# Peptides against a protein of PDB entry 5HB3, part 39

Target 1, 150 residues: chain A of PDB entry 5HB3
Amino acid sequence: RQMQDRCMSEYNQRIRNAPEGSIDPFRMACYKIIGRCDLSNRSLDGLQTDVNDWIWLQFNLARETDRSLELAGESYGLAELQASIREIGLKHFPKTAAEDTNGSFGMFFYLQILAGMFEQAIAYLYPFSYVDAVHFAIALTYYGLLRPVD

## One batch from the design tools (peptide; made by RFdiffusion4, then SolubleMPNN)

Design b1_p14_2_s1 (from b1_p14_2, 7 letters changed)
Fold by OpenDDE base, seed 3:
Order: C-alpha cells, then structure tokens, then sequence
Structure b1_p14_2_s1 (fold): chain B 150 residues (1-150), chain A 14 residues (1-14)
C-alpha cells in the first residue's frame, strides 16, 4: 500500500507540475503498471505501442480484488477486460465470413482466447474456419477449458 | 492487417 500511494503521488505530481517536455514516458509507464495509476486511462501515453502492447497492459492492470476494498471507479478485473473485448468485437470485427474483407477475424479470436472466453471464441471462429475451430475445441476440451453443455 | 491493427490501437487508446 505504501508503494502504491507513493507511485500515485509521484504520477499525479508529474502529470500536473512537470515542465513541458520533461516527462519520461517510460517512468510514467512504470508508475502506471506497478502502482496501477489512473485505471480510467489504460494506455501508455508518449510510447509507440501496438495491439499486443495494449492487451499485455490490460492483463497487467487487471486484478481480482475484493471489490469492497476498491474505491469506486478503480476496479478493473477479468470481467471488465472481457467486457472491453466484447465491445471492441462488436465495433471493429466482422460478424460473419461474408463481412470479412481483411482476414481480421483471427485477431478477435485470439483476443477472446487470451481473455478465457473459450466457448465464445470457438463459436465465433466456427463459421470463418471450421477446421481450426474443431482443432481448438478438441484441445480446449482435452485441457478441461471448454465446458460442454449437459 | 498492419494498417487495421494500427487503426484499432488508435481507437482503443483514444
């Protein structure tokens, strides 16, 4: 808690009071990751990042904590991450094979797998790539990650 | 794909 409070204090002080151009974005990234500072902005400002960096950051910020101990608006766990993935899926990825013009369905499948949304991932992949969907379903079942409906 | 991912990242971090 003491370290988190120090990270938060330093983060806020630098954002508000640092001279223009003096902010080290890597240092700010360290405060964000280690201190979980400013969970409302889940990005690394001033750094060149891609989708892999973004998803990596989301998992690093996500924590399963007692919600009763978290301040309002500071909760970010697996459920919130999964909700974010659902939202970006609805907005940015094809719903059917007929809508797929750039082969982006694979990225959405990948994000769902990373987030543990296994049933949804298989259901999504099936109309795009039958063979791949079956192979992943077999593997997920073998590892006990896919729950068949009884 | 590269351009799509770039656009996606920009929208996710906006």
Amino acid sequence: as target 1 above (150 residues)
Amino acid sequence: MKEFLKKLHEELTS
Scores: peptide ipSAE 0.025, ipTM 0.551, DockQ to the pose 0.740
Fold by OpenDDE base, seed 2:
Structure b1_p14_2_s1 (fold): chain B 150 residues (1-150), chain A 14 residues (1-14)
Amino acid sequence: as target 1 above (150 residues)
Amino acid sequence: MKEFLKKLHEELTS
């Protein structure tokens, strides 16, 4: 708690008071990650990041905490992460095999799996790669992770 | 898909 508070204080102070161009983006990234600062902006500003960096950051920021203990507006858990993945999927990934020009469907499938969206992931993958979808479905079922809705 | 997953689940849990 003490470390988090210090990170938050430093983060806010730098954002407000630092001269333009003087902010070290890596330092700010450290505060964001360690202190879970500014959960409204779940990106690393000033850094070139890819999808893997993004999803890694999301999981590092996501916490299942008692909402009563979190500051108003700073709740970010698995449900919010899953919602974000759905939104990104709708905007940036192919919805059908016919729309897939670059094989990016695999990345969206991967994001859904990481987020525990197993049923949706399999449903999504099925029209793109039947064989892979079946294999993942078998594996997920074997581990009791796939819950067929009646 | 739901039917397929249901069948698969039944086969694997049987």
Scores: peptide ipSAE 0.015, ipTM 0.439, DockQ to the pose 0.018
Fold by OpenDDE base, seed 5:
Structure b1_p14_2_s1 (fold): chain B 150 residues (1-150), chain A 14 residues (1-14)
Amino acid sequence: as target 1 above (150 residues)
Amino acid sequence: MKEFLKKLHEELTS
């Protein structure tokens, strides 16, 4: 808690008071990650990042904490992350194999798997790659992660 | 794929 508070304080102070161009983006990234600062903006400003960096950051910022301990409006857990992935899927990824011109379905499948959305991931993958969907379903079932609907 | 991911990242971080 003490470290988090310190990170938050330093982060806020620098955002507000640092001269233009003087902010070290790596330092700010450290404060953001360690302190979970500014959960409304879940990006690393001033850094060149990719989708893997983005999703990694999302998981690092996501916490299963007692809702009573989080400031109102700043709760970000697995459920919120899953909701975000679902929304991203609806907006940016193909819904059918006919819509997929660049093979991007695999990335959405990957994001769903990372978020523990196993049933949805398999259901999504099935029309794109039947064989892969079956293999993943078998594996997930073997590990007790896939709950087949009776 | 790289171009798509870049675009996606830009949209997610905008």
Scores: peptide ipSAE 0.021, ipTM 0.477, DockQ to the pose 0.756
Fold by OpenDDE base, seed 4:
Structure b1_p14_2_s1 (fold): chain B 150 residues (1-150), chain A 14 residues (1-14)
Amino acid sequence: as target 1 above (150 residues)
Amino acid sequence: MKEFLKKLHEELTS
């Protein structure tokens, strides 16, 4: 808690008081990650990042906390992350194999798996790669992660 | 794939 508070204080101070262009984006990234600062902006500003960096950051920021202990507007857990992944899936990823021009279905499948959206991930993968979907389904079932609805 | 990921990142961070 003390470290988080210090990070938050430093983060806010720099955002408010630093001259334009003087902010070290790596330092700000450290504060954001360690202190979970500014959960309204879940990106690393001023850094060249990719989707892997983005998803890594999301998981680092996501916490299952007692909502009663979190300040209003600062709750970001697995449910919110999963909602974000669903949203980006609907907007940016192919829905059918016929729409897949660049093989991006694998990335969306990957994001769903990381987020524990196993049933949705398998259902999504199935029309793109039947064999892979079956193999993942078997593995997930073996580990008790896939619950077939009876 | 790289171009797609770049575009996706831009949209996610916008």
Scores: peptide ipSAE 0.025, ipTM 0.548, DockQ to the pose 0.737

Design b1_p14_2_s2 (from b1_p14_2, 8 letters changed)
Fold by OpenDDE base, seed 3:
Structure b1_p14_2_s2 (fold): chain B 150 residues (1-150), chain A 14 residues (1-14)
Amino acid sequence: as target 1 above (150 residues)
Amino acid sequence: MKEILEQLHKLLTS
């Protein structure tokens, strides 16, 4: 708690008071990761990041804590991460094989698997790659991770 | 998902 408070204080002080161009984005990233600062903005500002960096950050920020112990507005767990993945999927990834010109469907499938959204991942992959979807479904069933809903 | 599981079931039982 003391470390988190110090990180938050330093983070906020630098954002408000630092001269223009003097902010070290790596230091700010450290405060964000270690202190879980500014959970409303789950990006690394001033750094060039890819989808892997983004998802890595999401998992580092996500905590399964008793919601009763978290301050209002600071809760970010697996459920919120899964919601973010769903929203990104709806906005930025192809819905059909005909829409996928760049092979980006695999990345969305990967994100869903990482987030434990196994049923949704298989359902999404199926129209893009039938064979792969079946193989993953067999593997997930073998490990008891796939639960039929429908 | 049901359709996929049905196909899997068919594949595993054949």
Scores: peptide ipSAE 0.017, ipTM 0.436, DockQ to the pose 0.018
Fold by OpenDDE base, seed 4:
Structure b1_p14_2_s2 (fold): chain B 150 residues (1-150), chain A 14 residues (1-14)
Amino acid sequence: as target 1 above (150 residues)
Amino acid sequence: MKEILEQLHKLLTS
């Protein structure tokens, strides 16, 4: 708690008071990750990041804590991450193979797998790549990660 | 994909 409070204090102080151009984005990233600062903005500002960096950050920020101990608006766990991925999927990724002009379906499938959304991931992949969906379904079932349909 | 990633970043940073 003490470290988190210090990180939050330093983070907020720098955001508000740092001279223009003096903010080290890597230092800010450290405060964000270690202190879980500014969970409303779950990005690394001033850094070049890709989807892997983003999803890595999401998992590092996500915590399964007792909701009773968190301030309103500071809760971010796996459920919120999964909700974000679903929302992103609805807005930015193809719904059908006919809509996919750039092969982006694979990235959304990947994000769903990382977030443990296995049934949704397989269901999504199936119309884009039947063979791959079946292979992943077999593997996920083998490891007990995919629930059988009744 | 690059455009989608950019849009994603915009969404996630907003």
Scores: peptide ipSAE 0.006, ipTM 0.228, DockQ to the pose 0.460
Fold by OpenDDE base, seed 5:
Structure b1_p14_2_s2 (fold): chain B 150 residues (1-150), chain A 14 residues (1-14)
Amino acid sequence: as target 1 above (150 residues)
Amino acid sequence: MKEILEQLHKLLTS
């Protein structure tokens, strides 16, 4: 708690008081990750990040904590992460094989798998790659991760 | 889907 409070204090002080262009984005990233600072903005500002960096950050920030212990508005767990992945999927990834011009469907499938959205991941992959979807479905079922309804 | 997976599992373990 003491370390988190110090990180939050330093983070907020730098955002408010640092001269323009003097902010070290890597230092800010450290405060964000270690201190879980500014959960309302779950990005690494000033850094060039890809989808892997983004999802890594999301998992590092996400915590399954008792909601009663978190300050109002600062709860970020697996459910919120899954919601974010759904939103990104709807906005930035192909919905059909006909829309996929760059093979990006695989990345969205990967994000869903990481987030434990197994049924949605298989359902999404199925129209893009039937064979792969079936193989993943078998594997996920074998490990008890997929609960087929039909 | 469940039935298909069960059939496939049987085929693979057989």
Scores: peptide ipSAE 0.015, ipTM 0.403, DockQ to the pose 0.016
Fold by OpenDDE base, seed 2:
Structure b1_p14_2_s2 (fold): chain B 150 residues (1-150), chain A 14 residues (1-14)
Amino acid sequence: as target 1 above (150 residues)
Amino acid sequence: MKEILEQLHKLLTS
């Protein structure tokens, strides 16, 4: 808790008081990751990041904490992460095999699997790659992770 | 999902 508070203090001080262009983005990234600072902005500003960096950051920031202990604006758990993945999926990934021109469906499937959205992941993959969807469904069922509700 | 499970069942029982 003491370390988190120090990170938050330093993070906020630098954002407010640092001269324009003097902010070290790597230092800010460290505060964000270690201190879970600024959960309203879940990106690494000033750094070139890819989808893997983004999802890694999301999981590092996501915590299942008692909401009573967090400030209302600082709650970010698995549910919020899953919501973010759904939103990104709707905006940036193909919805049908006919829309997929670059094979990006696999990345969205991967993001859903990482987030524990197993039923949605299989349902999404099925029209793109039937064989792969079946194999993953078998594996997920074997481990008791797939709940056939619908 | 039901269709996938049905296909899975077919594969496992064949």
Scores: peptide ipSAE 0.017, ipTM 0.442, DockQ to the pose 0.018

Design b1_p14_2_s3 (from b1_p14_2, 8 letters changed)
Fold by OpenDDE base, seed 4:
Structure b1_p14_2_s3 (fold): chain B 150 residues (1-150), chain A 14 residues (1-14)
Amino acid sequence: as target 1 above (150 residues)
Amino acid sequence: MEEILKKLHEELTS
């Protein structure tokens, strides 16, 4: 708690008081990651990142905390992450194989798997790659992560 | 991939 409070204090102080162009983006990233600062902005500003960096950050920021202990409006857990991934999928990823010109369906499938959205991931993958969807479904079922409907 | 990331950032900052 003390470390988090310190990170948040330093983060807020720098955002408010730092001259334009003087902010070290790596330092700010450290505060964001360690202190979970500014959960409304779940990006690393001023850094070149990829999708893996983005999803890694989302998982690092996500916490299952007692809602009673989080400041009102700063709750970000797995459910919120899953909701974000769903929304991103609807807006920015292909819905059919005919719409996929660059093979991006695999990335969305990957994001869903990481977020534990197994049923949705398999359902999404099926029209793009039947064989892969079946293999993943078998594996997920074997590990008890996919529940077959009786 | 870069285009996807850009879209992701736009959604998160919106």
Scores: peptide ipSAE 0.054, ipTM 0.754, DockQ to the pose 0.332
Fold by OpenDDE base, seed 1:
Structure b1_p14_2_s3 (fold): chain B 150 residues (1-150), chain A 14 residues (1-14)
Amino acid sequence: as target 1 above (150 residues)
Amino acid sequence: MEEILKKLHEELTS
């Protein structure tokens, strides 16, 4: 808690008081990750990031904490991450193979798998790649991650 | 990939 409070203090002080262009984005990223600062903005500002960096950040920021200990609006756990992935999928990824122009379905499948949305991931992949969906379903079932419908 | 990242950032910063 003491370290988190210090990170939050430093983060807020720098955002408010630092001259424009003087902020080290890597340093700010460290404060954000360690201190879980500003959970309303789950990005690394001023850094060139890719989708892997983005998803890595989301998982690092996600914590299962007692909601009673978090300030109002600062709750971000696995459930909120899964909700965000669902929303992103609905808005920005192809819903059918006919809508897929660039093969982006694989990325959405990947995001769902990482978030533990296994049933949804398999259901989504199935119309795009039957063979891959079956192979992943077998593997997930073998590891007890996919619950077969009886 | 860049387009996807842009969409992801827009969704999380809006």
Scores: peptide ipSAE 0.052, ipTM 0.748, DockQ to the pose 0.266
Fold by OpenDDE base, seed 3:
Structure b1_p14_2_s3 (fold): chain B 150 residues (1-150), chain A 14 residues (1-14)
Amino acid sequence: as target 1 above (150 residues)
Amino acid sequence: MEEILKKLHEELTS
C-alpha cells in the first residue's frame, strides 16, 4: 500500500507538473506497472508498443483481489480483461472467413486463449480453420480446459 | 480505453 501510494503520488505529480519534454516514458511505465496507476488508461504513453506489449500490460495490471479493498473505479481483474477482449473482437476482428482480408483472425484467437476463453476461442476459430480448431479442441480437452457441450 | 483500442486497430490493420 505504501509503495502504491508513493507511485501514484509521483505519477500524478509528474503528469501535472513536469516541464514539457522532461518526462521519462520508461519511468512512467514503471509507476503504471508497479503501482497500478490510472487503471482507466491501460496504455504506455510515449513508448512504441505492439499487440503483445498491450496484452502483456493488461495481464500485469489485472488482479484478483477482494473488491472491498479496492477504491471505487480501480477494480481490474480477469473478468474485466475478458470483457475488453470481447469488445475488441466485436469491433475490430472479422466474424467470418469472407471478412478476413489480412489473416487477423489468428490474433483474436490468440487473445481469447491467453484470457482463458477456450470455448469461445475454439468456436471462433472453427469457421476460419477447421483442422486447427479440432487440434486445439483435442489438446484443451486433454488438459481439462475445454468443457464440450452435449 | 478507446484511445488504446484505436491504436491497437491501427496496428492490427497495418
Scores: peptide ipSAE 0.038, ipTM 0.652, DockQ to the pose 0.109
Fold by OpenDDE base, seed 2:
Structure b1_p14_2_s3 (fold): chain B 150 residues (1-150), chain A 14 residues (1-14)
Amino acid sequence: as target 1 above (150 residues)
Amino acid sequence: MEEILKKLHEELTS
């Protein structure tokens, strides 16, 4: 808690008071990650990141904490991440194989799997790649991660 | 991939 408070203090101080162009984006990233600072902005500003960096950051920031201990409005857990993935999927990824011009369906499937949205991921993948969907379904079922409808 | 990332960032900052 003390470390988190210090990170938050330093983060806020730098955002407010640092001269333009003097902010080290890596240092700010460290404060954000370690301190879970500014959960309303779940990005690493000033850094070149890829989708893997992005999703890693989301999981790093997501915590199942007692909501009573979190500052009002700064709750970010797995449920919120899953909601974000759903929203992103609806807006930016193909819904059908006919809409997939760039082969991006695999990325959305990947994001859903990482977020533990296994049933949705399989359902999504099925029309794009039947064989892969079946293989993943078998594997997920084997590990007890996919709940077969009895 | 870059386009997707841009869209992801836009969604998170919106």
Scores: peptide ipSAE 0.056, ipTM 0.751, DockQ to the pose 0.332

Design b1_p14_2_s4 (from b1_p14_2, 9 letters changed)
Fold by OpenDDE base, seed 1:
Structure b1_p14_2_s4 (fold): chain B 150 residues (1-150), chain A 14 residues (1-14)
Amino acid sequence: as target 1 above (150 residues)
Amino acid sequence: MQKILEELHKKLMS
C-alpha cells in the first residue's frame, strides 16, 4: 500500500508539473506498473510497444480486489480484460477464414488463451485451423482447463 | 498488427 501510494503520488506530480519533453517514459511506465496508476489509460505512453507489450501490461494491471476498496472507475480485473479482448476481437480480427488475409486469427486466438477464454478460443480457432483447434482442445481438456461439454 | 495496436492505443487514451 505504501509503495502504491508513493508511485501514484510521483506519477500524478510528474504528469502535472513536469516540463514538456522532460518526462522519462520508462520511469512513468514503472510507476504505472508498480503503482497501478491511471487505470483509465492502460497503455505505455511515449514508448514503442507491440501487442505482446500491451497484453503483458493488461495482465500486470489486472487485479482481483474487493471493489469496495477501489474508487469508482478504478476497478480492473480479469473480467474487464476479457471484455476488452472480446470487444477487440469483434472490431479488429477476422470472423471467418475468408476474411483473414494476413494470418491475424492466430493473434486473437493467443489473446483469448492468455485471458483464460478457452472455450471461445477453441471455437474461434476451429474454422481457421481444424487440426490446431483439436490439438489445443485435447491439451486444455487434459489439464482441466476446457470443459468437454457445455 | 500495427493498425490493431494503434486502435488499442486510441481506445485506451480516450
Scores: peptide ipSAE 0.012, ipTM 0.493, DockQ to the pose 0.219
Fold by OpenDDE base, seed 3:
Structure b1_p14_2_s4 (fold): chain B 150 residues (1-150), chain A 14 residues (1-14)
Amino acid sequence: as target 1 above (150 residues)
Amino acid sequence: MQKILEELHKKLMS
């Protein structure tokens, strides 16, 4: 708690008081990650990031904490992350193989797997790559992660 | 992918 409070204080102070162009984006990223600062803005400002960086950040910020201990509006767990992935999927990723012009379906499948959305991931992959979907389904079932519908 | 990230940033800042 003390470290988090210190990170939050430093983060807020720098955002408000630092001269223009003097903010070290890497330092701000450290405060954001370690202190879970500014959960309303789950991005690394001033840094060039890709989808892997984004999802990595989301998982680092996501915590399964007792909601009773978090202030209203500052809760960010796996459920919120999964919701975000669903929304991203609906808006930015192909729904059918015919819509996929750049092979981006694999990235969305990957995001769903990371988030533990196994049934959705397999269902999504199936029309794009039947063989791969079956192999992943077998593996996930073997590890008890996929519940096959009777 | 860059476009996706930009849209994600916009949503998170909104």
Scores: peptide ipSAE 0.013, ipTM 0.485, DockQ to the pose 0.182
Fold by OpenDDE base, seed 2:
Structure b1_p14_2_s4 (fold): chain B 150 residues (1-150), chain A 14 residues (1-14)
Amino acid sequence: as target 1 above (150 residues)
Amino acid sequence: MQKILEELHKKLMS
């Protein structure tokens, strides 16, 4: 808690008081990650990031904590992450194999798997790659992660 | 993918 508070204090101080162009984006990233600062902005400003960096950051920021212990308005857990992935999927990824021009369906499948959205992931993958969907379904079922009754 | 990421960042920050 003490470390988090210090990170938050430093983060906020730098955002408010640092001269324009003087902010070290890597330092700010450290505060964001370690201190879980500014959960309203779940990105690393000033850094070039890819989808893997983004999803990694989301998981680092997501916590299953008692909401009563978090600052008002700054709750971010797995449910919120899953919601974000759903929204991203609806807006930016193909819904059918006919819409997929760039093979991007695999990335959305990957994001769903990482987020534990196993049933949705398999359902999504099935029309794009039947064989892969079946293999993943078998594996997930074997490990008790897929609920075939649903 | 970069374009998608950029759009995602913009939307999640808004």
Scores: peptide ipSAE 0.012, ipTM 0.466, DockQ to the pose 0.234
Fold by OpenDDE base, seed 4:
Structure b1_p14_2_s4 (fold): chain B 150 residues (1-150), chain A 14 residues (1-14)
Amino acid sequence: as target 1 above (150 residues)
Amino acid sequence: MQKILEELHKKLMS
């Protein structure tokens, strides 16, 4: 708690008081990650990041905490992450194999798997790669992560 | 992929 509070304090102080162009984005990233600072902006500002960096950050920021202990408006858990992934999927990833020109369907499938959205992931993958969808479904079922509807 | 990230960043900042 003390470390988090210190990170938050330093983060806020730098955002408010740092001269324009003097902010070290790596330092700010450290505060964001370690201190869970500024959960309203879940990106690493000033850094070139890819989808892997983004999703890694989301998982680092997401915590299942007792909602009673979190300050109002600063709750970010798995449910919010899953909602974000769903929204991203709707806007930025292909819905059909015919729309996929660059093989990006695999990335969205990957994001869903990471987020524990197993049923949605399999359902999404099925029209793009039947064989892969079946293999993943079998594996997920074997581990009790996919519940087949009777 | 970069466009996706940019849009994601924009959305999360909004």
Scores: peptide ipSAE 0.013, ipTM 0.502, DockQ to the pose 0.200; fails the geometry check

Design b1_p14_3_s1 (from b1_p14_3, 8 letters changed)
Fold by OpenDDE base, seed 4:
Formats: C-alpha cells, structure tokens, sequence
Structure b1_p14_3_s1 (fold): chain B 150 residues (1-150), chain A 14 residues (1-14)
C-alpha cells in the first residue's frame, strides 16, 4: 500500500509538473504497472510496443475487484477487458475471410482465447480456418472450457 | 506487413 501510494504520488507529480518531452516513458510505465496509476489510460505512451505488450499490460492491470471494496472509482476487471476486445474486433479485425488480406484473424482469435471468450473465439475462427477451429474446439471441450449446447 | 503494423498501432491506442 505504501509503495502504491508513493507511485501514485510520483506519477501524478510528473504528469503535472514535468516539462514536455522530459518524462522517461519507462519510469512512467513502472508507475502504471506497479502503482496502477491512471487506469483510464491503459497504454504505454512513448514506448515501442506490440499487440503482445498491449494484452500483457491489460491483464496486469485487470483485477478481480469486489466492487464494494474499490475505494478508487476506477474498476477494471476481466469483463471490461472482454468488452474492450469485442470492441477492437468490431473495429479493426476482419469479419469474413474475404476481408482478411493479411491473416490478422489469427491475432483476434488469440486475443479472445486469452480473455476466456472461448465460444466467441471458436465461432469467429470457424469461417477462416475450419480445421483449426475444430482442433481448438476439441481441446477446449476436453478441458471443460467450451460448453456444448445440449 | 505494413497493414499489420498499422493494426498494431491502432490496437495500442486503446
């Protein structure tokens, strides 16, 4: 708690008082990750990051918080992450095989799997790669993660 | 490759 409070204080001080362009992005990233500072902004500004870095950050920031215990008005959990992934999918990923020019469907499938959106992930993958969708469906069913409709 | 990089940039903006 003391460390988190210190991180929050230092983060806020730097955001407000640091000259433009003088902020060390790695230091700010440390405050965000350790201190959970400014959870409304879930990006690492000034760093060269990829989709893996992004999703890693999202999972590190997501917490199963009892809504009753969050003194901080900002709650970010798995449900919010899943909602974000759905939104990203609708905006940025192909909806049909005909729209897929670069094979990006696999990345969206991967994001859905990581977020526990198993039924949606399989349904999404099926029109792009039947064989892969069937293999993943079998595996997910075997581990009890996919609920077959009775 | 270029489209994938633009997609990555877009995703990172969220």
Amino acid sequence: as target 1 above (150 residues)
Amino acid sequence: SKELEELKKSIMSF
Scores: peptide ipSAE 0.032, ipTM 0.680, DockQ to the pose 0.825
Fold by OpenDDE base, seed 5:
Structure b1_p14_3_s1 (fold): chain B 150 residues (1-150), chain A 14 residues (1-14)
Amino acid sequence: as target 1 above (150 residues)
Amino acid sequence: SKELEELKKSIMSF
């Protein structure tokens, strides 16, 4: 608790008082990840990040713990992450093979798999690659992660 | 390549 409070204090002080461009983005990232500061902003500003960095950050910030344990009063869990991925998919990823001009369907499939959206991931992949969808479905079923409808 | 970068930027804006 003391460490988190100190991180929050330092984070807020720097965000409010530091001259523009003087903030070390890596230090701010440490406050966000370790101190869980400003969970409403789930990005690492000033850093060159890719989709893997983004999803890694989301999982690190996500907690399944009781909302009452979050000192910041902000709750972010797997359900919220899944909702975000769904929204991203609807806005930015191809819905059909005919819309896929750059092969980006694989990235959205990957994000859904990481987020535990297995049924949705398989359903999404199926029209793009039948063979791959079947192979993943078999594997996920074998590990008890896919729930076949009887 | 440009479309993928735009997509990445869009994803990161969430």
Scores: peptide ipSAE 0.031, ipTM 0.674, DockQ to the pose 0.814
Fold by OpenDDE base, seed 1:
Structure b1_p14_3_s1 (fold): chain B 150 residues (1-150), chain A 14 residues (1-14)
Amino acid sequence: as target 1 above (150 residues)
Amino acid sequence: SKELEELKKSIMSF
């Protein structure tokens, strides 16, 4: 708690008082991750990041907490991450093979798998690549992550 | 590709 409070204090002080361009983005990232500061902003400003960095950050920030102990707007768990992935999918990824111009379907499949959305991931992949969808379904079933339908 | 970079930027905006 003391470390978190210190991180929060330093984070807020830097955001408010630091001259433009003087903020070390790596230090701010440390405060974000370790101190869980400003969880409403789940991005790393001032850093060149990719999708892997983004998803890594989301998993680091996502925690199953007792909502009774959290302030309004601070709750971010796996369910909220999954909701974000669904929203991203609806806005930015092809819904059908006919809409796919750049092969980006694989990235959305990957994000869903990482987020534990196994049934949705397989269902999504199937129209793009039948063979891959079947192979992943077999593997997920073998590990008990995908339940066979009766 | 430029399209992949735009997609990455879009995803990271969330």
Scores: peptide ipSAE 0.033, ipTM 0.681, DockQ to the pose 0.826; fails the geometry check
Fold by OpenDDE base, seed 2:
Structure b1_p14_3_s1 (fold): chain B 150 residues (1-150), chain A 14 residues (1-14)
Amino acid sequence: as target 1 above (150 residues)
Amino acid sequence: SKELEELKKSIMSF
């Protein structure tokens, strides 16, 4: 708690008072990750990040904790992450095989799997790659992550 | 969101 409070204080002070371009983006990233500072902004400003960095950050910031226990006063959990992934999918990924021009469907499938959106992921993958969808469905069912509707 | 735009840029770079 004391460490988080200190991180929050330093983070806020730097955001407000540091001259433009003087902020070490890695240091700010550390405050965000460790201190859970400014959870409304779940990006790493000033850093070159890829999709893996982004999703890793989202999972690190996501907590199922009671809002009352979060020092940031902000709630970000798995549900919010899943909502973000759905939004990304709707805006930036092909919805059907006919819309797929760049083969990016696999990335969206991957994001859904990471977020525990197993049923949606399989349903999404099926029209793009039947064989892969079946294989993943079998595997997920085997591990009890897909519930077949009886 | 800003995160979505960053993700978009990242995805498009692949």
Scores: peptide ipSAE 0.034, ipTM 0.696, DockQ to the pose 0.113

